Peptides against a protein of PDB entry 4CIC. Designs and how they scored, part 142

Target 1, 148 residues: chain A of PDB entry 4CIC
Amino acid sequence: KVSTKGHYGVQAMFDLAQHFGEGPVSLKSIAERQGLSEPYLEQLIAVLRKAGLVKSVRGAQGGYILAREPRDIKVGDIIRVLEGPIAPVESVSQDDPEHSLKFDFSVTKSVWEKVKKSIEEVLDSITLADMLKDAEEAQMAQGYMYYI
Target 2, 147 residues: chain B of PDB entry 4CIC
Amino acid sequence: KVSTKGHYGVQAMFDLAQHFGEGPVSLKSIAERQGLSEPYLEQLIAVLRKAGLVKSVRGAQGGYILAREPRDIKVGDIIRVLEGPIAPVESVSQDDPEHSLKFDFSVTKSVWEKVKKSIEEVLDSITLADMLKDAEEAQMAQGYMYY

## One batch from the design tools (peptide; made by RFdiffusion4, then SolubleMPNN)

Design b2_p22_8_s1 (from b2_p22_8, 6 letters changed)
Fold by OpenDDE base, seed 3:
Formats: C-alpha cells, structure tokens, sequence
Structure b2_p22_8_s1 (fold): chain B 148 residues (1-148), chain C 147 residues (1-147), chain A 22 residues (1-22)
C-alpha cells in the first residue's frame, strides 16, 4: 500500500499541477479542494519543499507552486520524497523476536525485488503532466455523456 | 509492502514445494527451516488449507503437502489467499475523520490501480516451480564459485 | 531516513497487516 502520506502527497502535488502557471496556490485552497487538513498539508508541503518539488512564494497572494513543470515531476519522485525507497516487503520489526525473519531466503527476496522494480517502473512512468492529461480526458468523457 | 503474513506464507509454501513428492512435511520441520514460530505457521497453514493450496495428511508420518503441483501455484494465488485483494493504497481507516479521503480523486485512483495491476501481473507470473528453478540455479552458481 | 515502502495491504486475517515501509 502507498501510505496515506504518499497518497495525499500525490494529491497535493496534482492540485498544484492543475494550477501550474496560474500563480501561487494557498495551502488552505489545496486543503479544501483535496479534503485534507491544513496542518497535515503543511507537513507534506514542508517535505516536498525541502526536496525541491515545491516552492513557496511570498506576498499578499503568496502560496505554493511546483518547483518544476508537471512533465518533469514523476509520481515516483513524489513517493520517494515522502516515503523513501519503495520496499515491497515489510521489514519484520525486530520488536517481535518470534516473528523475526531469521532466514534470509534469497529466492523469496528475489520475488519481492521483482515486485519493487515493477512498482518503481510504473511510478516513474507517470508524470504530473500525464495525470493532468488523464483528468482532461476524463472530464471530456463525462461532458460528452451529459450532452448525449 | 507484502505483509509479514504474505511473506511467511510464500516461504512456507516454497518449503512445501521443495519437498513436493517426498511425502508429508511436519509443521515443526517447516517452522524450523523457515525460522517461523510453529503457532504462527499453524495459522498460515490453516488459511492455505481452507483455500485448497495445502492438504493435511494424517498418520504417524503425517503433515502437510501442496494440494497442487508447484507449477500450478502462483505467488499471486498465495498472496490473494493470505492477504486478500492487493490494495496499493491504504484505505484511510474511517476512524480518523480528519484524514479520511473525502474526495474520490479518480485520477489519483487510476495511478494506484496501475500499480496494483503491475504487482498482480508480477505475482501471477511467478510460480512455486519458478522459485524452485531459481533456487537450483542459485545453488549451482554458488557451487561453481566454490570450485 | 525511514524507508517508506509501498505496503500491499489487505490481509484476510483478523489483524490488518499494515504494510508499513518503515
């Protein structure tokens, strides 16, 4: 599963992508549109800003913008920033000694590595620009369904 | 991440695959080889048995066997049995109303669906027989390095 | 830097196995 953090991070970045070129977007407006708490969004934005995916703009109409064009931001970039490296298997927390992976099974590990690679490839193949395009296509499809 | 349950389930099934055709394997022996607690393994085996992936054999040399040939059991089958449908995104538990996904964003959902599909395709492409082959190849490669 | 991993969640077991990518 993508964590809630990763999920909402992608949503927030997508919201910024939708407003790219229109100027700074307030956290409040993002929070309202995406159904996020503003404090939670502040935490996400702080991480994304530190990673150079988002920029803060100061002023009366200040807020946040994407630091790069939507085509230059992959979903994989967002996920790596928010969640770190994609791990397909939970590390058995050392805290339950009875359930600790005592044996490094190379064969089973290879299965999970294949899963990891597949996930990375998918997430790295999708940009915010691709998401924008998909949204436009979906809206057009819905619009055409209302006019028929 | 694959859950601990899924991970250990695949390990247990792989252990049974390694002994396929040799007769029943005791839970104790699987637990020892795989570094699992026997009680935990019992729970896994119960689920796998109910799903028809494992059979119990009774008798003095009783234990468990794969219910199907290793080539007929996909890793995806094991994961679906143990974990259910692969969900790429945690459903925000309804219990934290402040973090509930209030908006069904179709576009973001589509991203996760693509991830899901990719995972499913990978897991459905790998059988226990493939894993056995990989293990044999790895052992041969190690053996050749020692020589 | 806690590795954030994609968890494949949905255990049919009683306890939801949280795929925490710690």
Amino acid sequence: as target 1 above (148 residues)
Amino acid sequence: as target 2 above (147 residues)
Amino acid sequence: DDPVGLSLGGSFGDDPVALELD
Scores: peptide ipSAE 0.029, ipTM 0.777, DockQ to the pose 0.113; fails the geometry check
Fold by OpenDDE base, seed 1:
Structure b2_p22_8_s1 (fold): chain B 148 residues (1-148), chain C 147 residues (1-147), chain A 22 residues (1-22)
Amino acid sequence: as target 1 above (148 residues)
Amino acid sequence: as target 2 above (147 residues)
Amino acid sequence: DDPVGLSLGGSFGDDPVALELD
């Protein structure tokens, strides 16, 4: 499962992609459109900015923009920045010896590595530009259903 | 991430697969080989038994066996039984309105559905028989490095 | 610490099924 952080991070980045080229977008406007709290969004944007995926613009009409074109930002890049490396199995912290995955059984590990690789391939195959295209196609499909 | 429950469940089922055809295996022996607590393993086995993936054999030499051949049990079947449906995004419980994923934005949902589908395809492509074969190949490879 | 990750399953009881995508 993608964490709430990863989920909302992708939503926020997608909102910025929809406004790419229109100038800076305020956090308030993103929060309103995406149904997020502004304080929570500030935390997400701070991480994304530090990673160089988002830029802040200062001034009265300031806000945030994508640091790169939507085609140059993969969903996998956003998830890795917010959540770290894609891990299929929770590393039981070494500190609780009773629940320590003592037997990193090589064969079971290989199953989880295959899952990890599959997730990475999917997330790295989707850009913000692909998401924009999918949104446009979905809007066009809804518009045609009103005319029938 | 697969939960600890899913991880250990697959390990326990794999242990039963390694002993398939040899008769019932005690929970104690599985727990010892897999580095699990016996009480925790009892909980996992109870769920797997209820789902019809494992059978209990009664008696002094009783224990557990796979209910089906290793080739007829997918890793995906084990995970679905232990963890429920594969969900790529944690459904934020509706009860915390501040963290409720209010906007199930259709486009973002489609991304997670693609991830879900990919995970399901991988887990449904791997059987306990495939895992047994991989273990045999790994043991053979280790044996050749000693010569 | 918000459980990071893709959880494969629903909340198995109280244990957050974190598919932690690290």
Scores: peptide ipSAE 0.033, ipTM 0.780, DockQ to the pose 0.138; fails the geometry check
Fold by OpenDDE base, seed 5:
Structure b2_p22_8_s1 (fold): chain B 148 residues (1-148), chain C 147 residues (1-147), chain A 22 residues (1-22)
Amino acid sequence: as target 1 above (148 residues)
Amino acid sequence: as target 2 above (147 residues)
Amino acid sequence: DDPVGLSLGGSFGDDPVALELD
């Protein structure tokens, strides 16, 4: 499962993408639109800012903006920043000797590496710009349903 | 992450695949080879048996065998049995209204559906027979390094 | 039957994102 953190991180970044070019967006407004707690969003945004995906603008009209164009931010970039490297199998931490995956059979590892690669390829193939486009297409499709 | 359950389940099934055609394998022997606790393996095997991926053989020479040929068991089948449907995003259980993903924006859901599909395709593309072949190839490659 | 969550859940921080398939 994508962690709640990864999920909400992508949502927050997508919200910023929707407002890209409109100026700084307040955390409060993002939180309200995305149904997130403001404190939780603050933590997410802090990480994203540190990673250079988001910029903070100071002042009365301050807030946050995307640090790059939506086309230059992959979903994979967001996930890696928030969650770290995609690992399909929990590296059994060294500390529990009884459940030490002793037989890291190269073959089973290969299976999980293939899964990892596949996930990375998918997430790296989707940009915030792609998501914006998909949203526009979905809105148009819904709009046409009301006219029929 | 593939759960420890999924991981060990695949390992146990692979062990049974390696012994396919040799007769029943004891849980103890699987546990020893795979570095698993016998009680944990018993739980895994019980689930796999119920799903029809493993058969139990009774008697003094009893144990477990694959219920199907290795080529007819996908890694995806094993994972689905042990872990259920592959869900990339935690369905926020209804019970925490504050963290209810209210905006199930169709767009974000679409991203996770693409991830799901990709994982399923990979796991469904790998059989126990493929894993056996990969193991043989790896052993041959290591054998050539010693010469 | 709780859907097996592919937890791509990396905890925030230096720990590798554990894909927890729940």
Scores: peptide ipSAE 0.033, ipTM 0.783, DockQ to the pose 0.196; fails the geometry check
Fold by OpenDDE base, seed 4:
Structure b2_p22_8_s1 (fold): chain B 148 residues (1-148), chain C 147 residues (1-147), chain A 22 residues (1-22)
Amino acid sequence: as target 1 above (148 residues)
Amino acid sequence: as target 2 above (147 residues)
Amino acid sequence: DDPVGLSLGGSFGDDPVALELD
């Protein structure tokens, strides 16, 4: 499962992508549109800003913008920033010495590495621009349903 | 992340696959080899048995066996039994009404559906027989390094 | 530290099935 953090982070970044080129977007407006708490969004945006995916604009019409074009931001980039490396299996923390004989079965590890790679490939194949395109297509499809 | 349950479940099933055709394996022996607590393994095996992936053999030499050949058990089958359907995103439980305006953005949902499909395809492409083969190849490779 | 994980859906008991992205 993508964490709630990853899920909401992608939503917030997608909201910023939808407004790309329109100027800074307030956290309040993003929170309202995406159904997020503003304090939670502030935490997400802080991480994304520190990673250089988002820029803060100061002033009365200040807010946040994407730091790159939507085509230059992969979903995988967002997830890695928010969640770190995609790990398909919890590395059982070394802290319980009695479970020390974890035969880290090289074979089971290889299964999870294949899963990881597959997830990374998918997430790295999707940009915010791809998501924008999909949204436009979905809106057009809905618009056609209202005109029929 | 595959849960600890999924991880250990695959390990336990793999242990049973390694002993397939040799007769019943005791939970104690699996627990010892895989570094699992016996009580935890009992819970895993109970679920796997109920799902028909494992059989219990009664008697003094009783224990557990795979219910199918290793080639007929996918890793995806094990994970689905233990963890249920692969869900790439936590469906935020409907219980917090204030978060009700989750625009389940069809677009973000589609991203996670693609991830789900990819995970399922990988896990369904790997059988316990494939894992056995990989283990044999790894053992041979280690044996060549000692030479 | 919110477990950064692709949670595969099934909670086995109290152990969060977190695909932790390490």
Scores: peptide ipSAE 0.031, ipTM 0.783, DockQ to the pose 0.118; fails the geometry check

Design b2_p22_8_s2 (from b2_p22_8, 6 letters changed)
Fold by OpenDDE base, seed 3:
Structure b2_p22_8_s2 (fold): chain B 148 residues (1-148), chain C 147 residues (1-147), chain A 22 residues (1-22)
Amino acid sequence: as target 1 above (148 residues)
Amino acid sequence: as target 2 above (147 residues)
Amino acid sequence: DDPVGLSLGGSFGDDPVALSLE
C-alpha cells in the first residue's frame, strides 16, 4: 500500500506540475483542487521542500513551485522522499516481539525483493511529465467523446 | 505491504511444498520450523484450506498437505487467498471519511494500477516449485562454500 | 524516519500490513 502520505504527495506534486511555468501556487489552491486539508498539505510540502523537490516563493503572489522540471521528477523520487525506501514486507520485528520472524527464510525474502525491485522500476519509470502527458491524452479522449 | 498474513502464509505454503510427497505435516511442526504460533497458523491454514490450496488429512499421522503440486501454486494465488486483491493504494474511503479523496484523479490512479499490475506479474511468475528450486540452489551454493 | 509502507491488499484482520515502503 502506498501510504496516504505518498498518495497525497504524488497528487500535490502533480498539481504543481500542472502549473509549472505559471508561477507560484498557493497551498490553499492545491488543497482545494486536490481535496486535501491545508495543514496536511503543509506537512507534505515541508518534507518535499526539505528534499529539494519544491521551492517556496515569497511575496504577495507567493506559494510553491516545483524545484525541477516535471521530466526530472520521478514518482519514485516523491515516494522515497515521503515514505523512505520501498519495503514490500515490514520486518515483523517491531510490533510482536514474540512473533519475530526468527527464520529469515532467504527464499521468501527473495520473493519480496523481487516485488520491491518491480515496484521501484515502475515508480522510477514514471515522471511528472509522463503524468502530464497522460492527463492531456485523457482530456483529449474525453473531449472527443463529447463531440461524437 | 504484504501483510503479515501474506508473508506467513507464503512461508507456511513453502514449508508444505518442501514436504510435498512425504505425507501430512502437522501444524505444530510447521509452526516450529517457521517460527509461527500454532493458533495463528491454524487461522492461515483454515483460509488456505477453504480456498483449496491445502488439504487436511485425518488420522494418527494426520496433518496438512498441499492440495495441488508446487508447480501449480503461484505466490500470487496464496496472496490473493489470504489478502484478497492486490491494492497498491488503500482507498482512503474507510478510515477518514472527511478526507475522502473526492477527486478520483484518473492519472494518479493509473500510476497505482501500473504498480498493481507489476506486483501481480511478479507474484504470478513465481510458483512454489520455483521457490523449492531456489532453495536447493542456495543450499548447494552454501554447501560448496563449506568445501 | 517512519518507513513508508506500500501495502498490498486490505488488512485481513488485526494483522499489520507488512508491505511498507520504508
Scores: peptide ipSAE 0.034, ipTM 0.787, DockQ to the pose 0.119; fails the geometry check
Fold by OpenDDE base, seed 1:
Structure b2_p22_8_s2 (fold): chain B 148 residues (1-148), chain C 147 residues (1-147), chain A 22 residues (1-22)
Amino acid sequence: as target 1 above (148 residues)
Amino acid sequence: as target 2 above (147 residues)
Amino acid sequence: DDPVGLSLGGSFGDDPVALSLE
């Protein structure tokens, strides 16, 4: 499962990508379009801004913009910023000695490392520009179904 | 993160694979070797048994065995039995209307479907026999470092 | 505490969210 944070973070970044070049977008407008609470979106945007993926613009027409072009932002970059490094196995905190995964069998660890690598490769292969293109193709396909 | 359940389930199944053909293995011995609590392992084994991945043998030398050969059990099969279908996105339960992922944007959903497919392909490409082979290769590599 | 990361399965009961993408 992608966390709610990662899921909504990708949605918010995609919304900003759809408006890239049109100027600053208000958090309210993003929240309305993406079905997010504005306070929750503020928390996500704060993290994304600190990581340099989003910029804030001040003023009456202020809001947020992507800090880079959509082609220069991978989905993997967004997920790493919001959730940290992709870890397929829960690091059992060292502090509960009874449930310390004592035998982290090197072989079972290798399985999870393969899963991690596969997830990273997929997420790093998808940019916000790829998502924009997929959205345009989906809209064109829907438009053709209305004319048949 | 793989759940603790999935993680330990794969470990327990791998332990049974290492003893495949040697007869029934006691839950106590699996728990000791894998660093698991016996009660927790009993819960995992009950699910795996119900799914037909493990068999119980009764008697004084009773215990558990794999229901199939290690080559016929994928890691993906174990994970699906213990955790259900591989879902990369948390299904926000329909019951909290405020946090209902209302706009499951078709495009964002497609990203998670690609991740799901990738995970499934990896887990379905690895059998318990592959894990046994990897363990043997790792043991041989350690043996060569001592000479 | 927002359940961290990718979970592979359905409603994981009280077990902590299995797959966190760290």
Scores: peptide ipSAE 0.035, ipTM 0.789, DockQ to the pose 0.117; fails the geometry check
Fold by OpenDDE base, seed 2:
Structure b2_p22_8_s2 (fold): chain B 148 residues (1-148), chain C 147 residues (1-147), chain A 22 residues (1-22)
Amino acid sequence: as target 1 above (148 residues)
Amino acid sequence: as target 2 above (147 residues)
Amino acid sequence: DDPVGLSLGGSFGDDPVALSLE
């Protein structure tokens, strides 16, 4: 399962993408629309802001905006910011020297590296603009199902 | 990170693949070669046996063997047995009704479904036979670097 | 509790980390 942090981070970024060009969005409004606690969203947004994916706007109509266009933000960028590098294998911490039998079975590592690469390729192939397009297509498809 | 269970399960199955055709292998020997605790390996092997990926052989030379040829066991089969279905998103347990806002944003789910499918395709594309081949190639390559 | 599944990254802190294979 994608971590709650990664999942909600992508949702929050997608919400900001849906409002891109409309000006700053309040954290409260994002939290309400995404079903997130405002304090949790504040933590996510703080990380995303520090990474330069989100900008804060000050003032009475202050809030947050995407720092880049939706087409210039990959899902992979969001996940790497929130989760760190995509690691398919928990490196068994070197700290247990007895189980440090470096059966560096390069072969099992290669399996997980292939999985990592595949995940990275997928997440790096999807932008927030692609997600916006998919949402529009899904809404149109639902609209047509009600008219049939 | 692949769970410890999935990781060690694949290692244990790979060890059995390396000894495939040589007869039953003791859990102790697998544990020693894979750097696993024997009790932990016993639990893994019990699950793998129940799933029909491993067979137990009784007797003085008893132990475990692969239930199928290495080419007929996918890494994905091992992972599904040990971890269950590959779920890309932890379904926020329905038990918190307040956060049960089904913002079923079909779009975010679609991202995770794509990730799931990609993982499944990779894991289902790799057999224990492929892993054996990769191991042989890696050993040959190391042998050439020392000369 | 054996960490279940693929984590996409980060320390397995208290937050259920990345891709758990159920």
Scores: peptide ipSAE 0.036, ipTM 0.793, DockQ to the pose 0.422; fails the geometry check
Fold by OpenDDE base, seed 5:
Structure b2_p22_8_s2 (fold): chain B 148 residues (1-148), chain C 147 residues (1-147), chain A 22 residues (1-22)
Amino acid sequence: as target 1 above (148 residues)
Amino acid sequence: as target 2 above (147 residues)
Amino acid sequence: DDPVGLSLGGSFGDDPVALSLE
């Protein structure tokens, strides 16, 4: 499962992508459109800004913009910023020293590494521009269904 | 992250695969080799047995065996039995009705569906027989480094 | 600490399905 942070982070970034080129968007407006609490969104945006994915614009018409073009931001970039490295298996090693999986056989680890790699490849293959395109195609398809 | 259940379930099934054809293996012996608690392993094995991936053998030399050949058991089969369907995103819908993601835009959902499909493809591409082969290859490679 | 869990959706009980992208 993608964390709530990852999920909402991708939604917030996608909202900013939809408004890319229109100027700065207020956190309030993003929160309202995405159904997020403003305080939660502030935390997400702060992390994304620190990572250089989002820029803040100051002033009365201030807010946030994407720091890069939608085509230059991968979903994988957003997830890595918000969640850190993709780990398919929790290394049980930290909390219960007694049940430390002694025999983390190299083979089982290799299975999870393959899963990790697959997830990374998928997330790195999808940009915010791809998501915008998919949204446009979906809207066109829905519009055609209303005319039939 | 694969759940602890999924992780240990794959390990337990792999242990049974290593002993496939040698007869029934006791839960105690699996637990000792895999570093699992016996009660936890009993729960995992019960689920795997109910799903028809493992068989119980009764008697003094009783225990558990794989119900199918290692080549006929995918890692994906084990994971689906223990964890259920692969869900890349927790549907936030159940617990906080107020923060129900109203705009689960079809687009965001599609991203997670692609992730799901990719995970399923990987897990369904790996059998216990593939894992056995990988283990043998790794042992041979280590053996060659000692000479 | 928001559970970072990518959980595989099986109905089995309270064990935190820790597929976390950490």
Scores: peptide ipSAE 0.035, ipTM 0.793, DockQ to the pose 0.119; fails the geometry check

